# Designs tried in a protein design run: peptides against a protein of PDB entry 3ESW. Part 8

Target 1, 322 residues: chain A of PDB entry 3ESW
Amino acid sequence: NNIDFDSIAKMLLIKYKDFILSKFKKAAPVENIRFQNLVHTNQFAQGVLGQSQHLCTVYDNPSWHSIVLETLDLDLIYKNVDKEFAKDGHAEGENIYTDYLVKELLRYFKQDFFKWCNKPDCNHCGQNTSENMTPLGSQGPNGEESKFNCGTVEIYKCNRCGNITRFPRYNDPIKLLETRKGRCGEWCNLFTLILKSFGLDVRYVWNREDHVWCEYFSNFLNRWVHVDSCEQSFDQPYIYSINWNKKMSYCIAFGKDGVVDVSKRYILQNELPRDQIKEEDLKFLCQFITKRLRYSLNDDEIYQLACRDEQEQIELIRGKTQ

## One batch from the design tools (peptide; made by RFdiffusion4, then SolubleMPNN)

Design b1_p8_7_s2 (from b1_p8_7, 3 letters changed)
Fold by OpenDDE base, seed 3:
Structure b1_p8_7_s2 (fold): chain B 322 residues (1-322), chain A 8 residues (1-8)
Amino acid sequence: as target 1 above (322 residues)
Amino acid sequence: DLIEKALS
């Protein structure tokens, strides 16, 4: 009886694929009940769901992508990318070129395009007057500010001229193309849109301890890569835990294809208590939301993404052993 | 709401 090993291998591959695909089928009634109970009883879970409903889809707007590409100095960007690509003597490859593009976008955004705003300059006194500004508190947006998804406005008084300057915290990334200033929230919001506008796979990473950044999926490196626009940082996930000695509890990544707990990538030391949700419930929540985000995808797309997810999980496990 | 951490 010649065992047809090729036939057995093919059968096993089919069974494996079917097994993987079975995990992404429509949720069973019991899973729906578990999900509903979790988001209704756990505030952290409700927050993750709320963020996913916005962050996973908001950047997939072709109109916004066009506006971004029309606003950026694409000639300068591509000139610099081409220059750096040529210097490193790498063989022509579309995959590695994208890494150079992201690195240039980080440079361009921080050095040429966007500004950090601890305090605004005085509207009356002009540039470099932020040192004269005293915070008076925050208030709701006015009628004009409300047009740009503004939740709060910081109010400052100039110690020199006595005039009031408003710093609206805009959530509309298109408005940020005009204002070109903010803190980590504005930086990450607009930079996420910029990366998306180049057709890249990008996730928005939320840290519970008041920071946000991006991840980019590098086809060259075949993994998710840490990207922080504020720090002009590429592939430096350790900067928060090691360089800043930051204490953290949760880092959650939000993308069009899934929601993933990426805490293991960034929380290398000084871990705060993870007491907001049970670990099993958080895992379930992220998987459930991810499953919903993939409902419209075909079996091949689902399988490819599942393989990517497995590779990421292996990476996250290995990172703890080094 | 927008996360406001000042970079060091």
Scores: peptide ipSAE 0.053, ipTM 0.805, DockQ to the pose 0.011; fails the geometry check
Fold by OpenDDE base, seed 4:
Structure b1_p8_7_s2 (fold): chain B 322 residues (1-322), chain A 8 residues (1-8)
Amino acid sequence: as target 1 above (322 residues)
Amino acid sequence: DLIEKALS
């Protein structure tokens, strides 16, 4: 009896696919109840939900993508990408080209496009006058600032001329294309949009301990890659825990296709207590939100994403053992 | 609220 191994393998694959797809069906009533109870009783869960409602969808705006691409020096960017790509002896058409693009975007953004703003320059004294600025505190946005999703405005007085300079903390990334300055929040916000504008799969990573960065899905590396625009960093997830000796408790990634606890990728030492939510509840929450984000996808898309998710989970488990 | 941390 020649066992048709090919037929068996095909059948098993179908059954496996069906099994995976069954996990992404609409939530059962009991899961909905659990979700509602969790977000109403746990502040951290509510925060994650709130962030997901914004960060998972806001960057999927074709109009914004067009504005970004029209604003960037694409000729310079692609010239530099092509130069570095050719220097390393790669042929055109390889998936690795996108990694070179992201690396150039990191360079371009930090070196040519955006500015770190610890303190603003004095509006009266001009450039390179931030050293003369004294913080007076923060206030709410004025009518003009409010047009650009501004939550707070930092107020500074110039020690030289005595004039007041406002540093509005804009959340509108299109406004950031104009202002071209900020701290990690503004950097990550605009850079996430920039990467999305090139058609890349990108996640926004929120760290509870007051930092934010990106992850990019490299088709060449076939994994999520750490990307920090502030540091011009590519694939260096260790920089926070090791180089900065930063203490951290949670790192949560927000993307169009899901919400993922990526703490294991970045928290390598100096782990702070994870006491904001039960681990089981956080896992449930992320999975629940992820399922919702995928409700409109077809079976093949769901299956492919599920395979990617599984691979990431394996990676995250193995990374702790190195 | 925007993340405010200055790079060290």
Scores: peptide ipSAE 0.056, ipTM 0.812, DockQ to the pose 0.010
Fold by OpenDDE base, seed 1:
Formats: sequence, C-alpha cells, structure tokens
Structure b1_p8_7_s2 (fold): chain B 322 residues (1-322), chain A 8 residues (1-8)
Amino acid sequence: as target 1 above (322 residues)
Amino acid sequence: DLIEKALS
C-alpha cells in the first residue's frame, strides 16, 4: 500500500486547522456562565472588560482616520521616512518601510506635534507660565468640555495673575488633535489613533501602575513591537522595568482582534504581586474577550490570527522580546 | 488613570 504522504499531510493540516478553529467557535454555555460570574465578582476582570469595550474598537473609525491624515504634515513625514529609508540602503522588502514610518511618526509626534503637560500654561499670562500654576484639584467637565468625552478637569490657579486655568483630561482623540497636549493617557490615545489611521495593526497597552503605551505589529519583524510615543521609543520594552526601575504587576494589550496579557514582555524585574485576579481566570478572560472580538471574522482570518497569537505566546514564554 | 477614565 503506497502511503500517499501528500494526502496524509493535507489531512493533518486540515485537522490542525479545524482544531485551531474549534477554539474560536461560539462559547459554550458553561463558558458564558464562567465569564459572567468572573466579571461580576472580580473588579479587575470588570475593569479589563470595560476597557476592552472601548479600546478594542474605538480607533476603528474611518472618519477619524481621515481627520488625522488631514491634520498631520504628511509631506514632512514621508519626506523624512524616505530619507531614512534611503540611508540604510535596504534593498529589502516593502515591509521595513513601515517600521521607518512608525519611527518617524514617533519623532514627529514628540518633536513637532504634541506637547507634554505637567501643568498648563496660564490662559491669561501666555506661554511658558506653567511654573506659576498651582493645582487646586479636579472637578467635572463643564458643558463645552463634556462634548469631548471629558471625565475630569484639573484646575490650576496662576500665582501671578490669580486667574483659573482649566486642564480638561479629554478622551476624545479628535479633540487632542486640536489641543495637542497632555500626559501619557492623551499621548497614547492620540498616537494609537494616528498609527491606526495609517492602516497599521496597533494595540493599546495599559499598565496597572499608571502608564500606557502602544504596540505595533511589524510585518518586517513579524512580531508585536513596543511603541511609546512619550519616550519616542521603538522596540524597547525594557525601558520601564530596567531603565525606570518601575515596579509593575499587569500590562494588558487591547486591540481590535484581541486582548492579551503582555506583562511578560515588559515586567522583567521588580514584579509586583499579581493578586488582582487568578492567573487562570485572567487567561480565560482575555481569551474569551478575544474570541468575541473575532466572531465576525472568517475561518481564514481566525486561523491567521490564531497562528500569530501562538507565535506571540511562544515569544512571551521564551522571554525573547528583544 | 486610564481605568478611572474608562470606567468613569
């Protein structure tokens, strides 16, 4: 009996694909119950779910993408990308160009476009007056500020003129295109949208210890790449744990195609207790949300994403995040 | 900050 190895290989591939796809089928009733119980009983789980409901989909807005592209100096950006691409003489594939684009966007955003705001300048005294500003606390948004998804407004008094300056913490990234200032939240929010506007695969990474950044999926590197707009950082996941000596417990990535615990990529030392949720419950939660986010995808898309997920998990286990 | 913003 001539064993048709080709037929066997094809059959094995089909079975493997079917096995992978089976993981993304509609959740069983027992899984739904587990999910519901988890999010109702665990505050951290509820928080992750709440964030996923916003962060996973909010940036997939074609209207916003158009506004972003109309607002940025695309001529400058692409001029710089072309210049840097030409220097490296990479005859290699179109995929590396996107890495250069992201690097230029980091430069452009930090150097030319957006401003860090510890304290606002005095609205009356003008530029470079933040040193004269005393915090008075925070309050809710006024009627105008409320139009731009503002939950909190920081209030400052000018020591020179005595006037009050408001610093609304806007969550509307389109408003941030106008204000062009903020802290890590505003930076990451708008920068995530900017990257998405170029058609890139991007995730928003939330760190429990009050920092946020992005990940970009590099087709050239064939992996998720750390991107921090505040630091103009590309592929430096170690900066928090090592350079900052930051203590961290959780880093969760939120993207259109899934929610992933990426803590292992960023928490290299000084790990804080992970006591907010059982590890198995967190894994379940992220997988469950991811599964839901992929319900509308076809089998091929699901399979491709599942393969990517597997590669990422292997990377995270091996600690090979360069 | 983000959790507070996302949950608020």
Scores: peptide ipSAE 0.009, ipTM 0.568, DockQ to the pose 0.011
Fold by OpenDDE base, seed 2:
Structure b1_p8_7_s2 (fold): chain B 322 residues (1-322), chain A 8 residues (1-8)
Amino acid sequence: as target 1 above (322 residues)
Amino acid sequence: DLIEKALS
């Protein structure tokens, strides 16, 4: 009996694919009940769901992508990318070009495009006057500021002229293309949109301990890569735990195709208690939201993403980012 | 600056 190993391998592959796809079929009634109960009873779960409803989809706006690409100096960006790629990129293959692009976008964004704003300059005294600014607190947006998804406005008084300067915390990334300033929230928000505008697979990473950054899926490295626009950082997930000695409990990545607990990538030491939700419930929540985000995808797309998810989980377990 | 962000 000549065992057709090729036929058996094909059948096993089909069965494996079917098994994987079965995990992404419509949720059972019991899973829906569990999900509803979890998000109604656990504040952290409710927060993750709320963030997913915004962060997973907001950046998938073709009109915004067009505005971004029209606003950036694409000639400068691609000139720099081409220059760096011409040095070493050809030896590594075409897929590395996108890594060079992301690295240049990090450079361009931090050095040429956007500004860190700890305190605003005085609107009356002009540039380089932030040292004279005293915080008075925060208030709601005015009628003009409200047009740009502003939830909070920081108020500052100039110690020199006594005038009030408003620092609106805009959540509209298109407005940020105009203002060109902010803190980690504004940086990450606009930079996420910028990366998305180049057609890249990008996730927004939320850290519970008041920081945010991006992940980019590198086709060259075949993994999710840490990207922090604030730090001009590429593939340095250790910077928070090691360089900053930051204590952290949760890092959650939000992308169009899924929500993933990426804490293991970034929390290398000084782990804070993970007491906001049961680990099994968080895992369930992320998987459930991910499943919902993939409902419109075809079987091939679902399978490819499931393979990517599995590789990421293996990476996170092994602690091998390199 | 890395230091300003770590202190904030």
Scores: peptide ipSAE 0.023, ipTM 0.698, DockQ to the pose 0.010

Design b1_p8_7_s3 (from b1_p8_7, 5 letters changed)
Fold by OpenDDE base, seed 5:
Structure b1_p8_7_s3 (fold): chain B 322 residues (1-322), chain A 8 residues (1-8)
Amino acid sequence: as target 1 above (322 residues)
Amino acid sequence: SVVEKALK
C-alpha cells in the first residue's frame, strides 16, 4: 500500500486550517465575561481598549486618503522612489519597491513636509522666534480649535512682543496637513495616515513611556518593520533601548487587523516593571480585541492573518534568545 | 519627552 504522502499532507493542512479558524470564531460567553471584568477592573486594560477603539479604525478613511494624496508632492516622492529602486530594486523584485516608498516617505515627511515643534514661533514676530517663547501652561481648546479634535492647547508668551501664541495639540490628522508641525504624537498620527493612504499595512505603536511610532508590514521582508517618522528610521527597533538608553515597560501595536504586544521587539535592555496588568491578562486582552477586529473577515483572510501572527510571535521569541 | 532630548 503506497502511503499517499501528498494526501496525508493535504489532510493535515486542512485540519490545521480548521484548527486555526476555530480560534477566531465568535467569543464564548466565558471569554466575554473575562473581557468585561478585565476592562472594568484594570485601568491599563481599559486604556488599551480605548486606544484600540480609535487607533485600529480611524486611519481606514478613504476620504482622508484622498486628501493626503492630493496634499503631498507625489511627483517628487515617486521620482525619488523610482531613482532608488532603479539602483537595486530590479535584482530584488517588485516587492522591495514598497520598502523604498516607505523610506522616501520618511525622508520627505521629516525633511520637506513636517516640522518638529518644541515651542511655537511667535504669531506676531514670525518665523524662527521660538527661542523667545515662554510656556505659560495649558488650557482647553477654544471654539475653533475644538473642531479639530483638540484636547489641549499649550500657551506661550513672546518675551519680545509680549503677545500670546497658542499651540493646539490637534488629533485631527487632516488639520495636521495644514499646520505641518508637532511633537511625536502629531508626527506619528499624520505619518500613520500617510502610510495608510498608500494602501500599506500599518500599525500604530504606543509606548507607555511617552513615545509613539509606526510599524509597516513589508511584503519584501515578510515581517513587521519598525518605522519612526520623528527619527526618519526604518527597521531600527533598537534605537530606543540601545541608542537612547530608554527605559520602557510596554509597547502595544494597534492596527486594523489586531492589537499586539510588541514590547519584545523594542525593550532590549533597561526593562521597567510590567506591573500594570498580569501577562496572561494582557495576552488575553490583545487576542480578544484582535478576534473582534477579524469577525467580518472570511476564512482565507483569517487564516492568512493567523499565519502572519504566528510568524511574528516566532520572531519576537527569537529576538529574546539572541 | 525622550524624543525632545534626542532631536536636540
Scores: peptide ipSAE 0.022, ipTM 0.716, DockQ to the pose 0.010
Fold by OpenDDE base, seed 3:
Structure b1_p8_7_s3 (fold): chain B 322 residues (1-322), chain A 8 residues (1-8)
Amino acid sequence: as target 1 above (322 residues)
Amino acid sequence: SVVEKALK
């Protein structure tokens, strides 16, 4: 009896695929009830859901991608990418080119394009006058500011001329292409859109302790890579816990294909209490939202993404970037 | 912002 090992292997692979796909089928009534109860009873869960409804889909806008690509100095960017790529002896068509592109976009964004704004310059006194600015508080947007998804406006008085300067906190990333200034929120918002405009797989990472950054999926490294536009940082997930000695409780990644607790990648020391939600409920929540985001995908796409998710979970458990 | 603390 020649055991056809090839037929057995094929059958096992089919059964394994079917098992994986079964997890991504329409949610059972019990899962829907659990989800509804969780988001109605737990504020952290409600917050994660609310963020997912925006952050997972807002950047998938072809009209915005066109505006971004028309606004950036693409000739400079690609010239620099090609130059650095060629110096390292790489041939055209290697997946590593995308890593060089992301590194140049980080450089270009921080050095040439966008500015950090602790305090605005005085609208009357001009450039380099932020030292003369006293905060008066925050208010709602005016009629012009409200057109650009502005939730809050910071108000400053100039100590030199006495004039008021407004710093609107715009959430419209297209408006940020004009203003070209902000803090971590504005930086991450626009930079996420920029990366998406190049056709990259990108996630927005929210940290509960008032920071935000990106991850991009490197096809060369075959993993999610930490990207912080504020720091011009590529693949340095340790900078927060180690270099900044930052205390953190939660880091949640939001992408078009899923929501993932990435806390283990970034919280290496000084962990704060994870008391906002039960760990099992957070895991369930992220899986449930991810399942919903994949409802329109075919079986092959679902399977490939599930394999990628499993690889990421193994990475996060091992605490080693391969 | 957290970045404001790292730049100091």
Scores: peptide ipSAE 0.021, ipTM 0.706, DockQ to the pose 0.010
Fold by OpenDDE base, seed 2:
Structure b1_p8_7_s3 (fold): chain B 322 residues (1-322), chain A 8 residues (1-8)
Amino acid sequence: as target 1 above (322 residues)
Amino acid sequence: SVVEKALK
């Protein structure tokens, strides 16, 4: 009996695909109950769910993408990308072009487009007056600020002229295209939208210890790549634990296709207690939300994403980002 | 923000 190894291999591949797809089918009643109980009883789980409901979908807005692309100096960006790609990119294949694009977007955003705002300049005294600003506290938005998804306004008094300057913490990334300033929240928010506007696979990474950044899925590197707009950083996940000596407990990535605990990528030392949720419950939560985000996808899309997820989990276990 | 602390 000539064993048709090719037919067996094809059959095994089909069965394997079916097995993978079965994991993404409608959740069992017991899983729904577990999920509901978890998000109602655990504040951290509720927070992750709440963030996922916003961060996983808000950036998938074609109208916003158009506004971004109309606002950016695309001629400058592509000129710089083409220039860098022409040096070495052809040897590495076409997929590396997108890595050059992300690197240029990091440069452009930090150097040409957006500003860090520790304290605002005085609205009366003009530019370079932030040194004269004293914080008075925070308050709710006024009627105009409320139009741009503003939850908090920082209030500053000028020590020179005595006038009050408002620094609204806008969550509307389109308003940030106008204001061109902020802290890590505004930087990451707008930069996530910018990357999404180029059709890239992007995740928003939330760190519990008051920082946020992006991940970009590089087709060249075939993995999720750390991207921090504040630092103009590409593929430097160690920057927080090593360079900043930052203590961290949780890093959660939020993307259109999933929610992933990426703590192992960034927490290399000085780990804080992970006491907010059981590890099994966090794993379940992220998987459950990911499954929900994929309900409208076809079997091929689900399978490809599941393969990507498996590769990422292997990477995170091995600690090999290089 | 944490970045404000790291720039000091």
Scores: peptide ipSAE 0.023, ipTM 0.712, DockQ to the pose 0.010
Fold by OpenDDE base, seed 4:
Structure b1_p8_7_s3 (fold): chain B 322 residues (1-322), chain A 8 residues (1-8)
Amino acid sequence: as target 1 above (322 residues)
Amino acid sequence: SVVEKALK
């Protein structure tokens, strides 16, 4: 009996695809009950859900992408990308070009476009006056600040002129194209939108210990790549645990196609207690939200994303960025 | 800043 290995392989592949697709079917009533109970009883789960409702979809705005591309110096960006790409002897059309683009966007954003703001300059005294600024606390937004999705305004008094300067913490990334300053929140928010505006697959990574960054899916490396706009960092997931010696408990990635616990990529040492939720419940939560985000996708899209998810899970288990 | 310590 000639075992038709090709027929068997095709049959196994079909069965495997069907099995994968079956996981992404509409949630069973029991799963819905478990989800509802989890988000109502666990504050961390509620927080992850709340973040997913915003971060997974907010950057998929074509009008915002247009405004970003109109605001950036695209001629400078592509000139620099093309220069570095050519210098390294790459042929046109290689998938590695997108890695060069992201590296230049990191450079451009940090060096040419955006500024870190520990304290604002005095609105009255002008530039380089932040040293004269004393924090008075935070308050709610005024009527103008509220137009730009501002939840908090930091208030500073100038020690030189006595005037008050407001530092609104805007969550509207289009307003950040104007203000061009902030901390990790504003940096990551706008930079996530910038990467999305170039048509890249991007996730927003939230760390419970007061930091945020991006991941982009490199087609060249065939994996999610760490991207931190604040650090001009590309593919350096170790910087927090090793270089900063930062203690961390949770890193959650939020993208249009899913929510993923990426803690294993970034928490290499000095792990804090993961006591906010049961590991099984967090896994369930992320899978449930991911499943919900994929409900409108076709079977081929679901299958391709599931293959990426499996590869990522293998990477995260192995603890080796290949 | 937490940021300034990592590049040194």
Scores: peptide ipSAE 0.021, ipTM 0.711, DockQ to the pose 0.011

Design b1_p8_7_s4 (from b1_p8_7, 3 letters changed)
Fold by OpenDDE base, seed 2:
Structure b1_p8_7_s4 (fold): chain B 322 residues (1-322), chain A 8 residues (1-8)
Amino acid sequence: as target 1 above (322 residues)
Amino acid sequence: DVIKKALS
């Protein structure tokens, strides 16, 4: 009997695909109960869910993408990308061009577009007066600030003129296109939207220890790539643990297609206790939210994303980002 | 969030 190995291989591939797809079908009643119990009993789980409800979908706004693209100097950006792409003579095809685009967007954003704001300049004294500003605390937004999804306003007094300057912490990234300043929150928020506006696969990474950054899925590198707009950093996940000597417990990535614990990519040393949730429960939570985010996707999309997820998990276990 | 970190 001539064993048709090709037919067997095709059949096994179909069965494998069906098996993978079965994991993304409607959750069993027991999983729904576990999820509900977890998010109602564990504050960290509730926080992750709450963040996912915002961060996974908010940047998928075509109107915002249009406003971003109309606001950026696209001619400058593409001129610089084309120049760098031509310089290295890479025969690696079109996929590497997107890496150059992200690198230029990092440059453009930090050097030409956005400003870091530890303390605001005095509204009365003008530019370069932040050194004269004393923090008085924080308060709720006024009626104007409230229009731009502002939860908190930092209040500063000028030591020179005595006037009060408000630093509203806007969560509306379109308002950030106007203000052009902030801290890691504003930087990451707007930069995530910018990357999304170019049609890129992007995740927002939340670190429990008061930092946030992006990940971009590089088709050239075929993996998620660390991207920090604050540091103009591309593919340097080690900067927090090594260069900053930062202690960290959790890094959670939020994207349109999933929520992933990426702590292993960034926490290389000085790990803080992971005591906010059981590891099994966190894994379950991220998988459950990811499954929900994929409910509207077709079988091919689900399968491709599942393959990507598996490859990322292998990468995270091996600790080989390079 | 409050203070820009520096690379060492």
Scores: peptide ipSAE 0.042, ipTM 0.788, DockQ to the pose 0.010
Fold by OpenDDE base, seed 1:
Structure b1_p8_7_s4 (fold): chain B 322 residues (1-322), chain A 8 residues (1-8)
Amino acid sequence: as target 1 above (322 residues)
Amino acid sequence: DVIKKALS
């Protein structure tokens, strides 16, 4: 009996695919109950869910993408990308072009486009007057500021002229294209939208210890790559733990296709207690939200993403990102 | 919302 090994191999591949797909089916009643109980009883879980409801979907706005592309100096950006690609990129294949693009976007954003704002300049005294500004505290937005998803406004008094300057903390990234200033929140918010506007796979990474950054999926490197617009950093996940000696407990990545605990990529030393949620419950929560985000995808898309997820998990376990 | 982040 000639064993048709090809037929057996095909059948095994089909069965494997079906097995993987079965993990992304609609949640069983018991899983729904567990999810509901978790988000109602655990504040950290509720926070992750709340963030996912915003961060996983807000950047998938074609109108915003158009506005971004109309606002950026695309001629300058592509000129610089083409210049760098022409030096070494041809030997590595076409997929490396997107890595050069992200690196140029980091340069352009930090050097040419956006500004870090510790304190605002005085509205009356003009540019380079932030040194004269004294914080008075924070208040709610006025009627105009409220139009741009503003949760808080920092108030400053000028020591020179005595006038009050408002620094609204806008969450509308389109408003940030106008203001072109902020701290890590504004930087990461707008930069995430910028990367999405170029059709890239991007995640927003939230760190519990008051920092935020991006991840970009490099087709060239075939992995998620650390991207920090504030630092003009590409593929340097170690900068927080090693260079900053930062203590951290949680890093959670939010993307259109899933929510992932990426703490192992960034927390290399000085780990703080992970006491906000049970590890098993956090894994369950991230998987549950990820399943919901993928409900509309076809079997091939689900399978491809599942394969990507498995490779990421292997990477995170092995510590072989570099 | 960190003010004056460490530069890497």
Scores: peptide ipSAE 0.038, ipTM 0.782, DockQ to the pose 0.010; fails the geometry check
Fold by OpenDDE base, seed 3:
Structure b1_p8_7_s4 (fold): chain B 322 residues (1-322), chain A 8 residues (1-8)
Amino acid sequence: as target 1 above (322 residues)
Amino acid sequence: DVIKKALS
């Protein structure tokens, strides 16, 4: 009896697809109870949930995308992208063009658009006076600052003129288009919105050890790529563990389609204790939130995303960039 | 020199 291998292969593919789709069924009552208990009893889990409720959806705002695109020098950006793309001998229409775009956006943002702010300039003395500023501490926002999702304002006194300068830590990325300054929080917040405004698949990565960055899904590389606007860094996930010799415990990525523990991509050495949550509970939490984010998607979208997720998990286990 | 970054 000639085994019809083609028929068997087709049957296996159907069964595999059905198996994958079955993982994204509506959560069972027992899973909902486990989730509720976890977020009510574990502070780290509560923090991850809280961040997901904001970071997974806030950047999917068409009105914000329009404001961003109207604010950036698009002519300069695309001129530079086209120049570098052509220089390397690529043909138009190749998926690699988006990698060049992200690299130029990193350059443009750091070199031409945004400024790192250790200390603000004195509002009275003018530009390049930050060296004269002494920190006095932090306060709550005033009535004007509160309009732009500001939770904290750093207060500085000028050693030269004695005047007070306020540095509000705005969380409204549209306000950051005006102020054009901040630390890693402001940088990552606005840069995430910028990348999203170009229609890119982007995640916000939170590190427990007080840093944040982005990931971009490269269609050319067919994987998530590390992107840090503060460092003008593309595909250098090792910079924290190796170059900075930074000790880290958790890196969590937040995107519109899911929440993923990406610690294995970035924590290459000097790992701190992962004692904030059980590994099984963290895995469950991320999967549960991811399922919820995909509830409105069709079977084909779910299957495609699940295949992408599986490839990412394989990458993270192997420790090799695909 | 690579400098350590902070949110605050």
Scores: peptide ipSAE 0.053, ipTM 0.798, DockQ to the pose 0.011; fails the geometry check
Fold by OpenDDE base, seed 5:
Structure b1_p8_7_s4 (fold): chain B 322 residues (1-322), chain A 8 residues (1-8)
Amino acid sequence: as target 1 above (322 residues)
Amino acid sequence: DVIKKALS
């Protein structure tokens, strides 16, 4: 009897799929207890959970997507994307178009749309007056500012006219479409929403050492790609450790489908102590939150995401972008 | 707390 290798292969694939799916079943009571104890006893874990509750879902808002698309100069964006795609994109296939789109969005956002704000311009003296602004400190939002999820307002006094200018740190990304200025927090917040508004798979990356950026899942490259709106950077995860010589301890990615420790992608040298949580507990936490985020997905969706997870883990272990 | 970040 000829061994039906095809039948064996199919059977193995089925068993493998079933094995993968079994990992995403409802959490066992022991896992729930471990999770509750961890977030109750470990401040870092509590912080990761808190961030996940916001960052994993907040950008999945169709109303916000519509407002974004209505606000951006789509004609300019697509004109530029089409121009770049026409050069060589046809040779690489249709999937590369999205990479061109993300690159153009980076350009458009930094050069045409949003502004970096070290200090605000004086509300009285007008544009290009930030050099005259002296920080007085921070305070809580007023009644108007509080409508836009503002936790802190930076206060500045103009050295020229003596007037006070408020720089509210808005967390509402729709308000940021109006204000069109901020620091890395505002940049990453709005840019994450922008990418999501184009139907892209995007994660928000939190670095413990006071920076934030995005990751985009490129269908062309078949991997997560570093995206930093502040730097107009695409696929340059090394810029922090190498170019900036930045010391870092944790980089955590937050997306609709999971929470992932991506530290290995970005921390290439000058690693700070990872002393905030046990490595096993962090791994458990990220897996637990990821599992919870996928509870409503069907078996095929779970399997596809699990395959992506495995590919990413292999990439992270190898320390090389594939 | 992400909003409080101030890369300079």
Scores: peptide ipSAE 0.046, ipTM 0.788, DockQ to the pose 0.011

